# Designs tried in a protein design run: peptides against a protein of PDB entry 4U39. Part 7

Target 1, 302 residues: chain A of PDB entry 4U39
Amino acid sequence: SIKVIGVGGGGNNAVNRMIENEVQGVEYIAVNTDAQALNLSKAEVKMQIGAKLTRGLGAGANPEVGKKAAEESKEQIEEALKGADMVFVTAGMGGGTGTGAAPVIAQIAKDLGALTVGVVTRPFTFEGRKRQLQAAGGISAMKEAVDTLIVIPNDRILEIVDKNTPMLEAFREADNVLRQGVQGISDLIATPGLINLDFADVKTIMSNKGSALMGIGIATGENRAAEAAKKAISSPLLEAAIDGAQGVLMNITGGTNLSLYEVQEAADIVASASDQDVNMIFGSVINENLKDEIVVTVIATG

## One batch from the design tools (peptide; aimed at target 1 V263 S272)

Design b1_p9_6_s2 (made by RFdiffusion4, then SolubleMPNN; from b1_p9_6, 5 letters changed)
Fold by OpenDDE base, seed 3:
Structure b1_p9_6_s2 (fold): chain B 302 residues (1-302), chain A 9 residues (1-9)
Amino acid sequence: as target 1 above (302 residues)
Amino acid sequence: SRKIVAIYK
């Protein structure tokens, strides 16, 4: 089974976005120290952590409280994650609960023998230096606790959106990018396409790889496959070029009109931008909601 | 039915 665990406010918002986008074949768990915020989750499983420590009032933007809250609730987290083959831990770094609890939860998942993937955001620069410093500590702890850590730099989202984009929309886009990161991987396993992957294929690319970068490209029209692939490999979310990656996981998602030729064209573009010795695995997914769009997701590891 | 599993330990 695949489990997605959203940790704290940002992680829970991302999980809500996944549910709203009908991401299939995954179980959703919402974790928070704030009981009121947790009640707003759309997840089937809702877990309040650190009930004794926080009394459901949240972590007060303190990562040490988030950490201790997860440690208090360790047995409950273990029970919720038990039997998962793969666990996605999603969080917005820089806050109290997400920053402190996500590494603890990730370690619990890893200790249970699950393929543990972190999908987390760095805070926007406008959220202030304190949040950036807290996020850096949480990201460091996540790297030790996961098989693969995808870090989304929120400031790079501002390069994809209009400069006049309201702050609330920038946060919604961060939630959407977290969704795209989880879905880009989970769909390869859970959702049929023209080229299906299994869990073993994904595990070969993601096991004990440490940091990963993600690129996303979306296009429509006659050259949509090539355009989406080019956008993915040149994505502002890629802090480095993919040519240095040891492994590449590629998802080519389209509507019912997705052709095998389009899949091959997109794969060839990503392969040509990658190192010749790269271990590249690609799958295709059919999503009827995309109609004429192609979405290419590239995850570069190593 | 949303099972809120509040494991009160």
Scores: peptide ipSAE 0.036, ipTM 0.681, DockQ to the pose 0.015
OpenDDE base, seeds 1, 2, 4, 5: peptide ipSAE 0.008, 0.007, 0.009, 0.010; ipTM 0.512, 0.498, 0.540, 0.555

Design b1_p9_6_s3 (made by RFdiffusion4, then SolubleMPNN; from b1_p9_6, 6 letters changed)
Fold by OpenDDE base, seed 5:
Structure b1_p9_6_s3 (fold): chain B 302 residues (1-302), chain A 9 residues (1-9)
Amino acid sequence: as target 1 above (302 residues)
Amino acid sequence: SRKITLILK
């Protein structure tokens, strides 16, 4: 089974976005120290952590409170994650609950023997230096606790949105990028396509790989596959080029008109941008909602 | 259905 656990406000917003976009084949768990915020979750499983410590009033933007809250609730977290083959831990770094609890939850998942993937955001620079410093500490702790950590630099989202984009929409786009990261992997396992991967293939690429980079490309029209692939490998979300990556996971998602030729064309472009000795796996997914769009997601590891 | 995993080397 695949479980997605959203941790704190940002993680729970991402989980809500996943549910709203009907990401299939995963179980959703919402975790928070704030009971009121947790009640707004659409997840089937909702877990309040640190009930004794916080009394449901949240972590007060303190990562140490988030950490202690997860430690207090360790047994309940273990029970909720039990039997998962794969666990996605999603959070917005820089806050109290997400920053502090996500590494603890990730470690619990890893100790249970699940393939543990972190998909987290760095705060925007405008959120201030304190959040950036807290996020850096949380990301460091996540790297030790996961098999693979995908870090989304929120400031790079500002390069793909209009300069006049309201702050609230920039946060919604961050939630959407988190969704795309989780879905780009989960669909390879859970959603049938032209080319199907299994969990063992994904595990080979993602197990004990540390930091990963994610690129996303979307295109329409006659050259949509090539354009989407080129956008993915040149994505502003990539903090570095993928040419040095030891492992690449690629998802090619299209509508019912996705051709094998388009899949091959996109795969060849991503392979040509990767190391010659790269272990590349790719899957194709059919999503009837995409119609004429192709979405290419690239995750580079190693 | 035969899962075709294409590993591009």
Scores: peptide ipSAE 0.022, ipTM 0.500, DockQ to the pose 0.123
OpenDDE base, seeds 1, 2, 3, 4: peptide ipSAE 0.000, 0.005, 0.020, 0.011; ipTM 0.373, 0.426, 0.573, 0.526; seed 2 fails the geometry check

Design b1_p9_6_s4 (made by RFdiffusion4, then SolubleMPNN; from b1_p9_6, 5 letters changed)
Fold by OpenDDE base, seed 4:
Structure b1_p9_6_s4 (fold): chain B 302 residues (1-302), chain A 9 residues (1-9)
Amino acid sequence: as target 1 above (302 residues)
Amino acid sequence: SRNITLILK
C-alpha cells in the first residue's frame, strides 16, 4: 500500500489538494498539533500529535515542539503507517509542526521498512530569515530520515506564476507542486499507462538516494511531448541541471490519445539531457482529465 | 467515507 502523510499546515493543505485532484491508489493521513486545523482536513485518517504537550493549540512555530509532539505520539504513528510499502511524507518546512514532526514520522516509516519519500517545500524568502533557518534544519533532519527527499524551492514558484500573484495563490501553487511531486510518483505505480512500472523499479531508483530535484513540464499541440520534456528538464524547480544525477525517474502523463511515439520522444529528450551512465526509468500514465495536454515529471536523484 | 480521528487520550 501507498500512504501519503501530510504533516502540519502546509502538509495538510497539500493532502487536501491531492484529494481534490482525485489522486488514486493512495491512503491519506493528516497529522497536526493544531486540532482545529486538523478538523478541516479532507483525509480519511486524522491524527492529532502531541496532545499532552500542545493541548491541540499547535507548535507555536517551534520545530522542537513539533519534534516532541511526534515523539509523544510515536506508537500511534507506527500503527497508522504499519503495512505500508511506500510512505510519502509531505510538509512545508519552516513552521513548527511540519519542520519538527516530519523527520520523526519519516524515520518511523523507514524503520517499518517502507520506501520513505519526503516531498517538502522551502519557505519563500519573504516568510523571513527565521523560517529559512528552521527549514534548513528540518531539511537536514529529513535527509537523514528518508530514502529520497524532494525539496521544492518555493522562491522558484515565483518564476512560473504571474508577478502580481497574491501571496495566498503562491502558497496554493506550492501545495499544487507538492501534489505533482507525490502524484508523479504514485501514478507510476497505481495508474495504468502505455508503459507501466512496478514498485520494485521505483524502489531501485529511490532507495537511499538522499536529495532529489523535481522538474515539471506541461504542453499541448503537435509537439507537446517534446515541449513538455524540454520544459521539465529546464524547469525553474530544478536547482541544478539533471546532467549530474545518478538516477532519473520520469513520468509521462497524457490523455487517452497519448501515443507510444510521444512517450518515446519525451523519454529520448530527458535521456539526452542526462548523464550517459544514468539509471533512468520511465513510465507512462493515462489521465482522461488531461485531454490534449501532456505532463512530464522528472525526478533526479543522487 | 468514515473519518477516523485518532485522538491520543
Scores: peptide ipSAE 0.022, ipTM 0.595, DockQ to the pose 0.016
OpenDDE base, seeds 1, 2, 3, 5: peptide ipSAE 0.006, 0.000, 0.020, 0.000; ipTM 0.342, 0.411, 0.559, 0.404; seeds 1, 2 fail the geometry check

Design b1_p9_7 (made by RFdiffusion4)
Pose (drawn by RFdiffusion4):
Structure b1_p9_7 (pose): chain A 294 residues (1-190, 197-206, 209-302), chain P 9 residues (1-9)
Amino acid sequence: SIKVIGVGGGGNNAVNRMIENEVQGVEYIAVNTDAQALNLSKAEVKMQIGAKLTRGLGAGANPEVGKKAAEESKEQIEEALKGADMVFVTAGMGGGTGTGAAPVIAQIAKDLGALTVGVVTRPFTFEGRKRQLQAAGGISAMKEAVDTLIVIPNDRILEIVDKNTPMLEAFREADNVLRQGVQGISDLIALDFADVKTIMKGSALMGIGIATGENRAAEAAKKAISSPLLEAAIDGAQGVLMNITGGTNLSLYEVQEAADIVASASDQDVNMIFGSVINENLKDEIVVTVIATG
Amino acid sequence: SVFYVGKAR
């Protein structure tokens, strides 16, 4: 019983993308102060929060509103989250709802005893000072409210995509990366949570590599461990979760080769949760998701 | 597919 909660617009898209990618084994909850944007969520559960406060008009990039909105819907949320063994709280930080409400929601989930993993994007630098400041204040709050907070620096999306990909696609990729963050774990729970719990505090950074071809598992792992999303050296990690995903042509040669690359770059005595998952919708593509904690 | 929990090496 693992629930992925998209909070605000940032999470709304990630949840959509997860659903679009048919990420299995999770119950999705899209939570928004913005009734209009919420009605775009492909989530079966659409929770409008702050209905009394925001009247479906959203938080206006005011985290305080997103928070008060979440506090207003404190009871509606717990109801939706009860029974969750694990709650992914996925949101865009810098906003109102995502920045405000996610900590409230993730804290509720944490109090509910669920393994609360918050997976958020820090706004692109270009989103400006307000976005940066509010997310920083927000990411700070997400850390206090989750067991593990995987923070995806959107600015690093721009290093990854072609220098000329339009902004719309840059935001889109942030959504996918958020999805890639949650799927990277949720695919490994579809197992004693104390395992993953022991891997879940402090902040967490993740990396992704995608590759195709003859030497792809290594190409993907190398890209994953060196990825711009992954800002710090993995040898600094106390715990590392590794997810390898490929087509039905995923060989153990490929799997271990990538595991060896991720492992050698991690500390020797590191705790590790490693999985490889077959995605029939993949052909020659392989995706290594690496999440380091410490 | 494989799954592992433990030390890296």

Design b1_p9_7_s1 (made by RFdiffusion4, then SolubleMPNN)
Fold by OpenDDE base, seed 1:
Structure b1_p9_7_s1 (fold): chain B 302 residues (1-302), chain A 9 residues (1-9)
Amino acid sequence: as target 1 above (302 residues)
Amino acid sequence: SVFYVGKAR
């Protein structure tokens, strides 16, 4: 089984976005120290952590409170994660709960033997230096606790949205990018009977790889496959080129009109941007909701 | 519905 755990406010917003977009083949768990915020989650499993410590009032933007809250609830977290083959831990770093609890939850997942993938955001610069510093500490702790850590730099989202985009919409886009990161991987392994990728192949690319880079490209029209692939490998979300990566995981998602030619064209573009000795795995997904769009997700590891 | 075709390279 694949489990997605949203940790704290940002993680839970991302999980809500995943549910709203009908990401299939995954179980959703919402974790928070704030009981009121947790009640707004759409996840099937809602877990309040640190009930004794916080009394459901949240972590007060203190990562140490988030950490202690997860430690208090360790047995409950273990039970919720038991039997998972893969665990996604998603959080907005820089806050109290997400920053402190996500590394603890990730370590629990890894200790249970699950392939553990962190998908987290860095705060926007406008959220202030304190949040950036807290996020840096949380990301460092996550890196030690996961097999692969995808870090989304929120400031780079400002490069892919309109300059007049309201702050609220920029946060919604961050939630959407978290969704895209999880879905880009989960769709490759969650479709029973149609998976031409072995879970072992995904595990080989993602196990004990540390930090990963994610690029996303979306396009429509006659050259949509090539355009989407080019956008993915040049994505502002990539803090570095995919050149030098030891592993590449690629998802090519399109509507029912996605052709084999388009898949090959997109794959060749990504391969050409990668090292010659890279272990590249790609999947093609048909999503009827995309109609004329192609979405290319690239995850570079190592 | 989602359908999948994958390849290792």
Scores: peptide ipSAE 0.013, ipTM 0.551, DockQ to the pose 0.221
OpenDDE base, seeds 2, 3, 4, 5: peptide ipSAE 0.011, 0.009, 0.013, 0.010; ipTM 0.502, 0.479, 0.541, 0.460; seeds 4, 5 fail the geometry check

Design b1_p9_7_s2 (made by RFdiffusion4, then SolubleMPNN; from b1_p9_7 with Y4H)
Fold by OpenDDE base, seed 1:
Structure b1_p9_7_s2 (fold): chain B 302 residues (1-302), chain A 9 residues (1-9)
Amino acid sequence: as target 1 above (302 residues)
Amino acid sequence: SVFHVGKAR
């Protein structure tokens, strides 16, 4: 089974976005120290952590409170994650609960023998230096606790949205990029396509790889496959080029009109941008909701 | 590049 665990406010917003976009083949768990915020989750499983420590009033933007809250609730987290083959831990880094609890939850998943993937955001620069420093500490702790950590730099989202985009919409786009990171992997396993991957293929690329970079490209029209692939490998979300990566996981998602030629064209573009010795695994997914769109997701590991 | 392809349908 695949489980997605959203940790704190940002993680729970991302999980809500995944549910709203009907991401299939995964179980959703919402975790928070704030009981009122947790009640707004759309997840089937809602877990309040650190009930004794926080009394449901949240972590007060303190990562140490988030950490201790997860430690208090360790047995409940273990029970909720037990039997998962894969666990996604999603959080917005820089807050109290997400920053402190996500590494603890990730370690619990890894200790249970699940392939543990972190998908987390860095705060925007405008959220202030304190959040950025807290996020750096949380990301460092996540790297030790996961098999693969995808870090989304929120400031790079400002390069892919309109300059007039309201701050609230920029946060919604961060939630959407977290969704795309989880879905880009989970769909390769859970959703049929032209070329299917199994869990063993994904595990080969993601097991004990540390930090990963994610690129996303979306296009429509006659050259949509090539355009989507070019956008993915040049994505502002890539803090570095995909050259030098030891492994590449590629998802090519399209509607029912996705052709094998388009899949090959997209794969060849990503391969040409990668090292000759790269271990590249690619799958195709059919999503009827995309109509004429192609979405290419590239995850570079190593 | 080493390509790993899953089961085609």
Scores: peptide ipSAE 0.033, ipTM 0.682, DockQ to the pose 0.147
OpenDDE base, seeds 2, 3, 4, 5: peptide ipSAE 0.027, 0.007, 0.009, 0.029; ipTM 0.649, 0.502, 0.446, 0.655; seed 4 fails the geometry check

Design b1_p9_7_s3 (made by RFdiffusion4, then SolubleMPNN; from b1_p9_7 with S1P)
Fold by OpenDDE base, seed 1:
Order: structure tokens, then sequence, then C-alpha cells
Structure b1_p9_7_s3 (fold): chain B 302 residues (1-302), chain A 9 residues (1-9)
């Protein structure tokens, strides 16, 4: 089984976005120290952590409170994650609960033998230096606790949205990028009849790889496959080129008109931008909701 | 959704 655990406000907003977009083949768990915020989750499983410590009032933007809250609730977290083959831990770093609890939850998942993938955001610069410093500490702790850590730099989202985009929409886009990171991987594994082979390939590419980079490209029209692939490998979300990566995961998602030629064209572009010795796997997904759009997600590991 | 999985050549 694949489990997605959203930790704190940002993680739970991302999980809500995943549920709203009908990401298939995953179980959703919402974790928070704030009981009121947790009640707004759409996840099937809702877990309040640190009930004795916080009394459901949240972590007060203190990562140490988030950490202690997860430690208090360790047995409950273990029970919720038990039997998972893969665990995604998603959080907005820089806050109290997400920053402190996500590394603890990730370590629990890894200790249970799950392939543990962190998908987290770094706060926008406008959220202030304190949040950036807290996020850096949380990201460092996540890197030690996961097999692969995807870090989304929120400031780079400002390069892919209109300059007049309201702050609220920029946060919604961060939630959407978290969704795309989880979905881009989970869709590769959720393939009926090939799940065990795909999971083994994903596990080979993602196990004990540390930090990963994610690129996303979206395009429409006649050259949409090539354009989407080029946008993915040159994505502002990539803090470095995919050249030098030991492993690449690629997802090509399109509507019912997605052709084999388009899939091959996109795959060839990504392969050409990667090292010759790279372990590359790709999946193609038909999503009827995309109509004329192609979405290419690239995750580079190692 | 329908899924297709492969490896790059």
Amino acid sequence: as target 1 above (302 residues)
Amino acid sequence: PVFYVGKAR
C-alpha cells in the first residue's frame, strides 16, 4: 500500500488538494497538533498528535513542539503506517508542526521498512528569515529520515505564476506542486498488473538517494509533448540541471488523445538531458480531465 | 486513468 501523510497546515492543505484532484491508489492521513485545523481535512484518517502537550492548540510555530508532539504520538503513527510499502511525508517547512513532526514521522515510516519519500516546501522569502531558518533545520532532519527528499523552493513558484498572482493563490500553487510531486510518483506505481515491477524500479531509483530535484512542464497544442518535456527539464523548480543524476523518474500524463509518439518524444528529450548511465524509468498516464494538456513530471535522484 | 510504464532506451 501507498500512504500519503500530510503533516501540519501546509501538508494538510496539500493532502486536501490531492483528494480534490482524485489522486488514485493512495491512502491519505492528516496529522496536526491543531485540532480545529485537523477537522477541516478531507483525509479519511485524521490524527491529532501531542494532545497532552498542546491540548489541540497547535505548536505555536515552534518546531520543538512539533517534534515532541510526534514523539508523544509515536505508537499511533506506527499503527497508522504499519503495512505500507511506500510512505509520502508532505509538509510545509518553516512552521511548528510540519517542521518538527515530519522528520519524526518519516523516521517511523523508514524504521517500518517503507520506501519513505519526503515532499516538502521551503517557505517564500516574504514569510521571513525565522521561517527560512526553521525550514533549513527541518529539511536537514528530513534528509536523514527519508530515502528521498524532494524540496520545492516556493520562491521558484513565483517564476511560473503571473506577477499579479495574489499571495493566497501562490500558496495554492505550492499545494498543487506538492500534489504533482506525489502524483508523479504514485501514478507510476499504481499501474494495474505491473505494480510490483514498477515499485521495485522506483525503489531502486529512490532508496537511500537523499535529495531529489523535481521539474514540471505543462503544454498544449501540436508540439505539446516536446514543449512539456523541455519545460520539465528547464523548470524553475530545478535548483540544478538533471545532468549528473543517477536516477530519473518521468511521468507523462495526457488526455485520451495522448499518442505513443508523444510519449516517446517526451521520453527522448528527458533522456537526452540526462547522463548516459542514468537509470531512467517512465510512465504514461491517461487522464480524461486533461483534454489537450500534457503534464510532464521529472524527478531526478542522486 | 490508464497507465503505461516503460524504461527509456
Scores: peptide ipSAE 0.019, ipTM 0.546, DockQ to the pose 0.354
OpenDDE base, seeds 2, 3, 4, 5: peptide ipSAE 0.008, 0.014, 0.016, 0.018; ipTM 0.406, 0.451, 0.504, 0.532; seed 3 fails the geometry check

Design b1_p9_7_s4 (made by RFdiffusion4, then SolubleMPNN; from b1_p9_7 with S1P Y4H)
Fold by OpenDDE base, seed 1:
Structure b1_p9_7_s4 (fold): chain B 302 residues (1-302), chain A 9 residues (1-9)
Amino acid sequence: as target 1 above (302 residues)
Amino acid sequence: PVFHVGKAR
């Protein structure tokens, strides 16, 4: 089974966005120290952590409180994650609960033998230096606790949205990019396409790889496959080029009109931007909601 | 690059 665990406010918002976009073949768990915020989750499983420590009042933006809250609730987390083949841990780094609890939860998943993937955001620079420093500590702890860690730099979202985009919409786009990172992997396993991957293929690329970069490209029209692939490999979300990556996982998602030619064209573009010795795995997914759109997701590991 | 192709449908 595949489980997605949203940790704290940002992680829970991302999980809500995944549920709203009908991401299939995954079980959703919402974790928070704030009981009122947790009640707003759309997840089937809602877990309050650190009930004795926090009394449901949240972590007060302190990562040490988030950490201790997850440690207090370790047995409950183990029970909720037991029997998962894959666990996604999603959080907004820089807060109290997400920053402190996500590494503890990831370690629990890894110790249970699940392929453990972190999908996390760095805070925007405008959220202040304190959040950036807290996020850096949380990301460092996540690297040790996961098989692969995808880090989304929120400041790069400002390069893909309109300049007049309200701050609230920029946070919603961060939730959407977290969704795209989880869905880009989970769909390769759970959703039928022209070329299906199994869990063993994904495990080969993602096991014990450390930090990963994610690029996303979306396009429509006659050259949509080539345009989506070019956008993915040049994505502002890539803090570095995909050259030098030891492994590449590629998802080519389209509507029912997705052709094998378009899949090959997209794969060839990503391959041409990758090292000659890269281990590249690609899958194709059919999503009827995309109609005329193609979405290319590239995850570079190593 | 080394291509791994999953099960074609």
Scores: peptide ipSAE 0.060, ipTM 0.750, DockQ to the pose 0.148
OpenDDE base, seeds 2, 3, 4, 5: peptide ipSAE 0.046, 0.009, 0.009, 0.022; ipTM 0.717, 0.556, 0.454, 0.625; seeds 3, 4 fail the geometry check

Design b1_p9_8 (made by RFdiffusion4)
Pose (drawn by RFdiffusion4):
Structure b1_p9_8 (pose): chain A 294 residues (1-190, 197-206, 209-302), chain P 9 residues (1-9)
Amino acid sequence: SIKVIGVGGGGNNAVNRMIENEVQGVEYIAVNTDAQALNLSKAEVKMQIGAKLTRGLGAGANPEVGKKAAEESKEQIEEALKGADMVFVTAGMGGGTGTGAAPVIAQIAKDLGALTVGVVTRPFTFEGRKRQLQAAGGISAMKEAVDTLIVIPNDRILEIVDKNTPMLEAFREADNVLRQGVQGISDLIALDFADVKTIMKGSALMGIGIATGENRAAEAAKKAISSPLLEAAIDGAQGVLMNITGGTNLSLYEVQEAADIVASASDQDVNMIFGSVINENLKDEIVVTVIATG
Amino acid sequence: AEVFYAGKK
């Protein structure tokens, strides 16, 4: 019983993307103050929060509103989260609802005893000062409210995509990366949570590599461990979760080769949760998701 | 192929 909760617009898209990618084994909850944007969620559960406060008009990039909105819906949320063994709280930070509400929601989930993993994006630098400041204040609050907070620096999306990809695609990739963050773990729970719990505090950074071809598992792993999303050296990690995903042509040669690359870059005595998952919708593509905690 | 591991490296 793992629940992925998209909070605000940032999470709304990630949840959509997860659903679009048919990520299995999770119950999705899209939570928004913005009734219009919420009605775009492909989530079976659409929770409008702050209905009294925002009247479906959203938080206006005011985290305080997203918070008061979440606090207003404190009871509705717990009801939706009860029974969750694990809650992914996925949101965009810098907003109102995502920045405000996610900590409230993730804290509720944490109090409910669920393994609360918040997976959020820090706004692109270009989103400006308000977005940056609010997320920083917000990311700070997400850390206090989750067991593990995987923070995806959107600015690093721009290093990854072609220099000329339009902004719309840059935001879109941030959504996918958020999805890639949650799927990277949720695919490994579809197992004693104390395992993953022992891996889940402090902040967490993740990396992704995608590759195709003859030498792809290594190409993917190398890209994953060196990825711009992954800002710090992995040898600094106390715990590392590794997810290898490929087509039905995923060989153990490829799997371990990538594991060896991720492992050699991590501390020797590191705790590790490692999985490889077959995605039939993949052909020659292989995706390594690496999440380091410490 | 699929593998799962949880523990020390």

Design b1_p9_8_s1 (made by RFdiffusion4, then SolubleMPNN; from b1_p9_8 with Y5H A6S)
Fold by OpenDDE base, seed 3:
Structure b1_p9_8_s1 (fold): chain B 302 residues (1-302), chain A 9 residues (1-9)
Amino acid sequence: as target 1 above (302 residues)
Amino acid sequence: AEVFHSGKK
């Protein structure tokens, strides 16, 4: 089974966005130290952590409180994650709960033998130096606790949105990019396409790889496959070119009109931008909601 | 930790 665990405010917002976008074949778990915020989760499983420590009042933007809250609730986290083959741990780094609890939860998932993937955001520069420093510590702890860590630099989201985008919409886009990162992987396993992957294929690319980069491209029209692939490999979310990656996981998602030619065209573009010795695995997904849109997600590991 | 199952049966 695949489980998605949203940790703290940002992680829970991302999980809500996944549920709203009908991401299939995954079980959702919401974790928070704030009981009021947790009640707003759409997840089937809601877990308050650190109830003794925090009394449900949250972590006060302190990662050490988030960490201790997860440690207090270890047995309940273990029970909720038991029997998962894959666990996505999603969080907004820089806060109290997400930053402190996500590494503990990730380690629990990994110790249970699940393929453990972190999908986390770095805070925007405007959130201030304290959040950046807290995020850096949490990201470091996540790297030790996961098989693969996808880090989304929120400042790069400002390059893909309009400069006049309100701050609240920029946060909503960060939640959407977290959704795209989880869905881009989970759909390869859970959702039928023209080229299906299994869990073993994904595990080959993501097991014990450390940091990963993610690129996303979206296009419509006659050249949509080529345009989406080109946008994915040149995505501002890629902090480096994909040519240095040891492994590439590619998702080509389209509507019912997605052709094998378009899938091959997109795959050839990504392969041509990658190292010749790269272990590239690609799958295709059919999403009837996309109609004429193609979404290419590239995850570069190693 | 109380696990609240949202019991929408």
Scores: peptide ipSAE 0.022, ipTM 0.594, DockQ to the pose 0.017
OpenDDE base, seeds 1, 2, 4, 5: peptide ipSAE 0.008, 0.016, 0.010, 0.008; ipTM 0.455, 0.541, 0.441, 0.445

Design b1_p9_8_s2 (made by RFdiffusion4, then SolubleMPNN; from b1_p9_8, 3 letters changed)
Fold by OpenDDE base, seed 4:
Structure b1_p9_8_s2 (fold): chain B 302 residues (1-302), chain A 9 residues (1-9)
Amino acid sequence: as target 1 above (302 residues)
Amino acid sequence: AEVFHSGKR
């Protein structure tokens, strides 16, 4: 089974966005120290952590409280994650609960033998230096606790959205990018396409790889496959070029009109931008909601 | 470059 665990406010918002976008083949768990925020989760499984420590009042933006809250609730987290083959741990770094609890939860998932993938955001620079410093500590702890850590630099979202985009919409886009990171991987396993991957293929690329970068490209029209692939490899979300990656996982998602030619064209573009010795695995997914769109997701590991 | 397409049909 695949489980997605949203940790703290940002992680729970991302999980809500995944549910709203009908991401299939995954079980959703919402974790928070704030009981009121947790009640607003759309996840089937809702877990309050650190009930004794926080009394459901949240972590006060303190990562040490988030950490201790997860440690207090270790046995409950273990039971909720038991039997998962893959666990996505999603969080907004820089806060109390997400930053502190996500590494603990990731370690629990890894110790249970699940392929453990972190999908997390760095805070925007405008959230202030304290959040950036807390996020850096949380990201460091996540790297030790996961098989692969996808880090989304929120400041790069400002290169994708309009300059007049309200702050709340920038956070919604961060939630959407977290969704795209989870869905781009989970769909390769759970959703049939023209080229299917199994869990073992994904595990080969993602097991014990450390940091990963994600690129996304979306296009329509006659050259949509090539355009989507070019956008993915040049995505502002990539903090580095993909040519240094040891592994590449690629998802090519389209509507029912997606052709094998378009899949091959997109794969060839990503392969040509990658190192010659790269372990590249790609799958295709059919999503009837995309109609004329192609979405290319690239995850570069190593 | 032989891209090992591990795509199972």
Scores: peptide ipSAE 0.026, ipTM 0.611, DockQ to the pose 0.121
OpenDDE base, seeds 1, 2, 3, 5: peptide ipSAE 0.006, 0.015, 0.006, 0.014; ipTM 0.396, 0.602, 0.403, 0.418

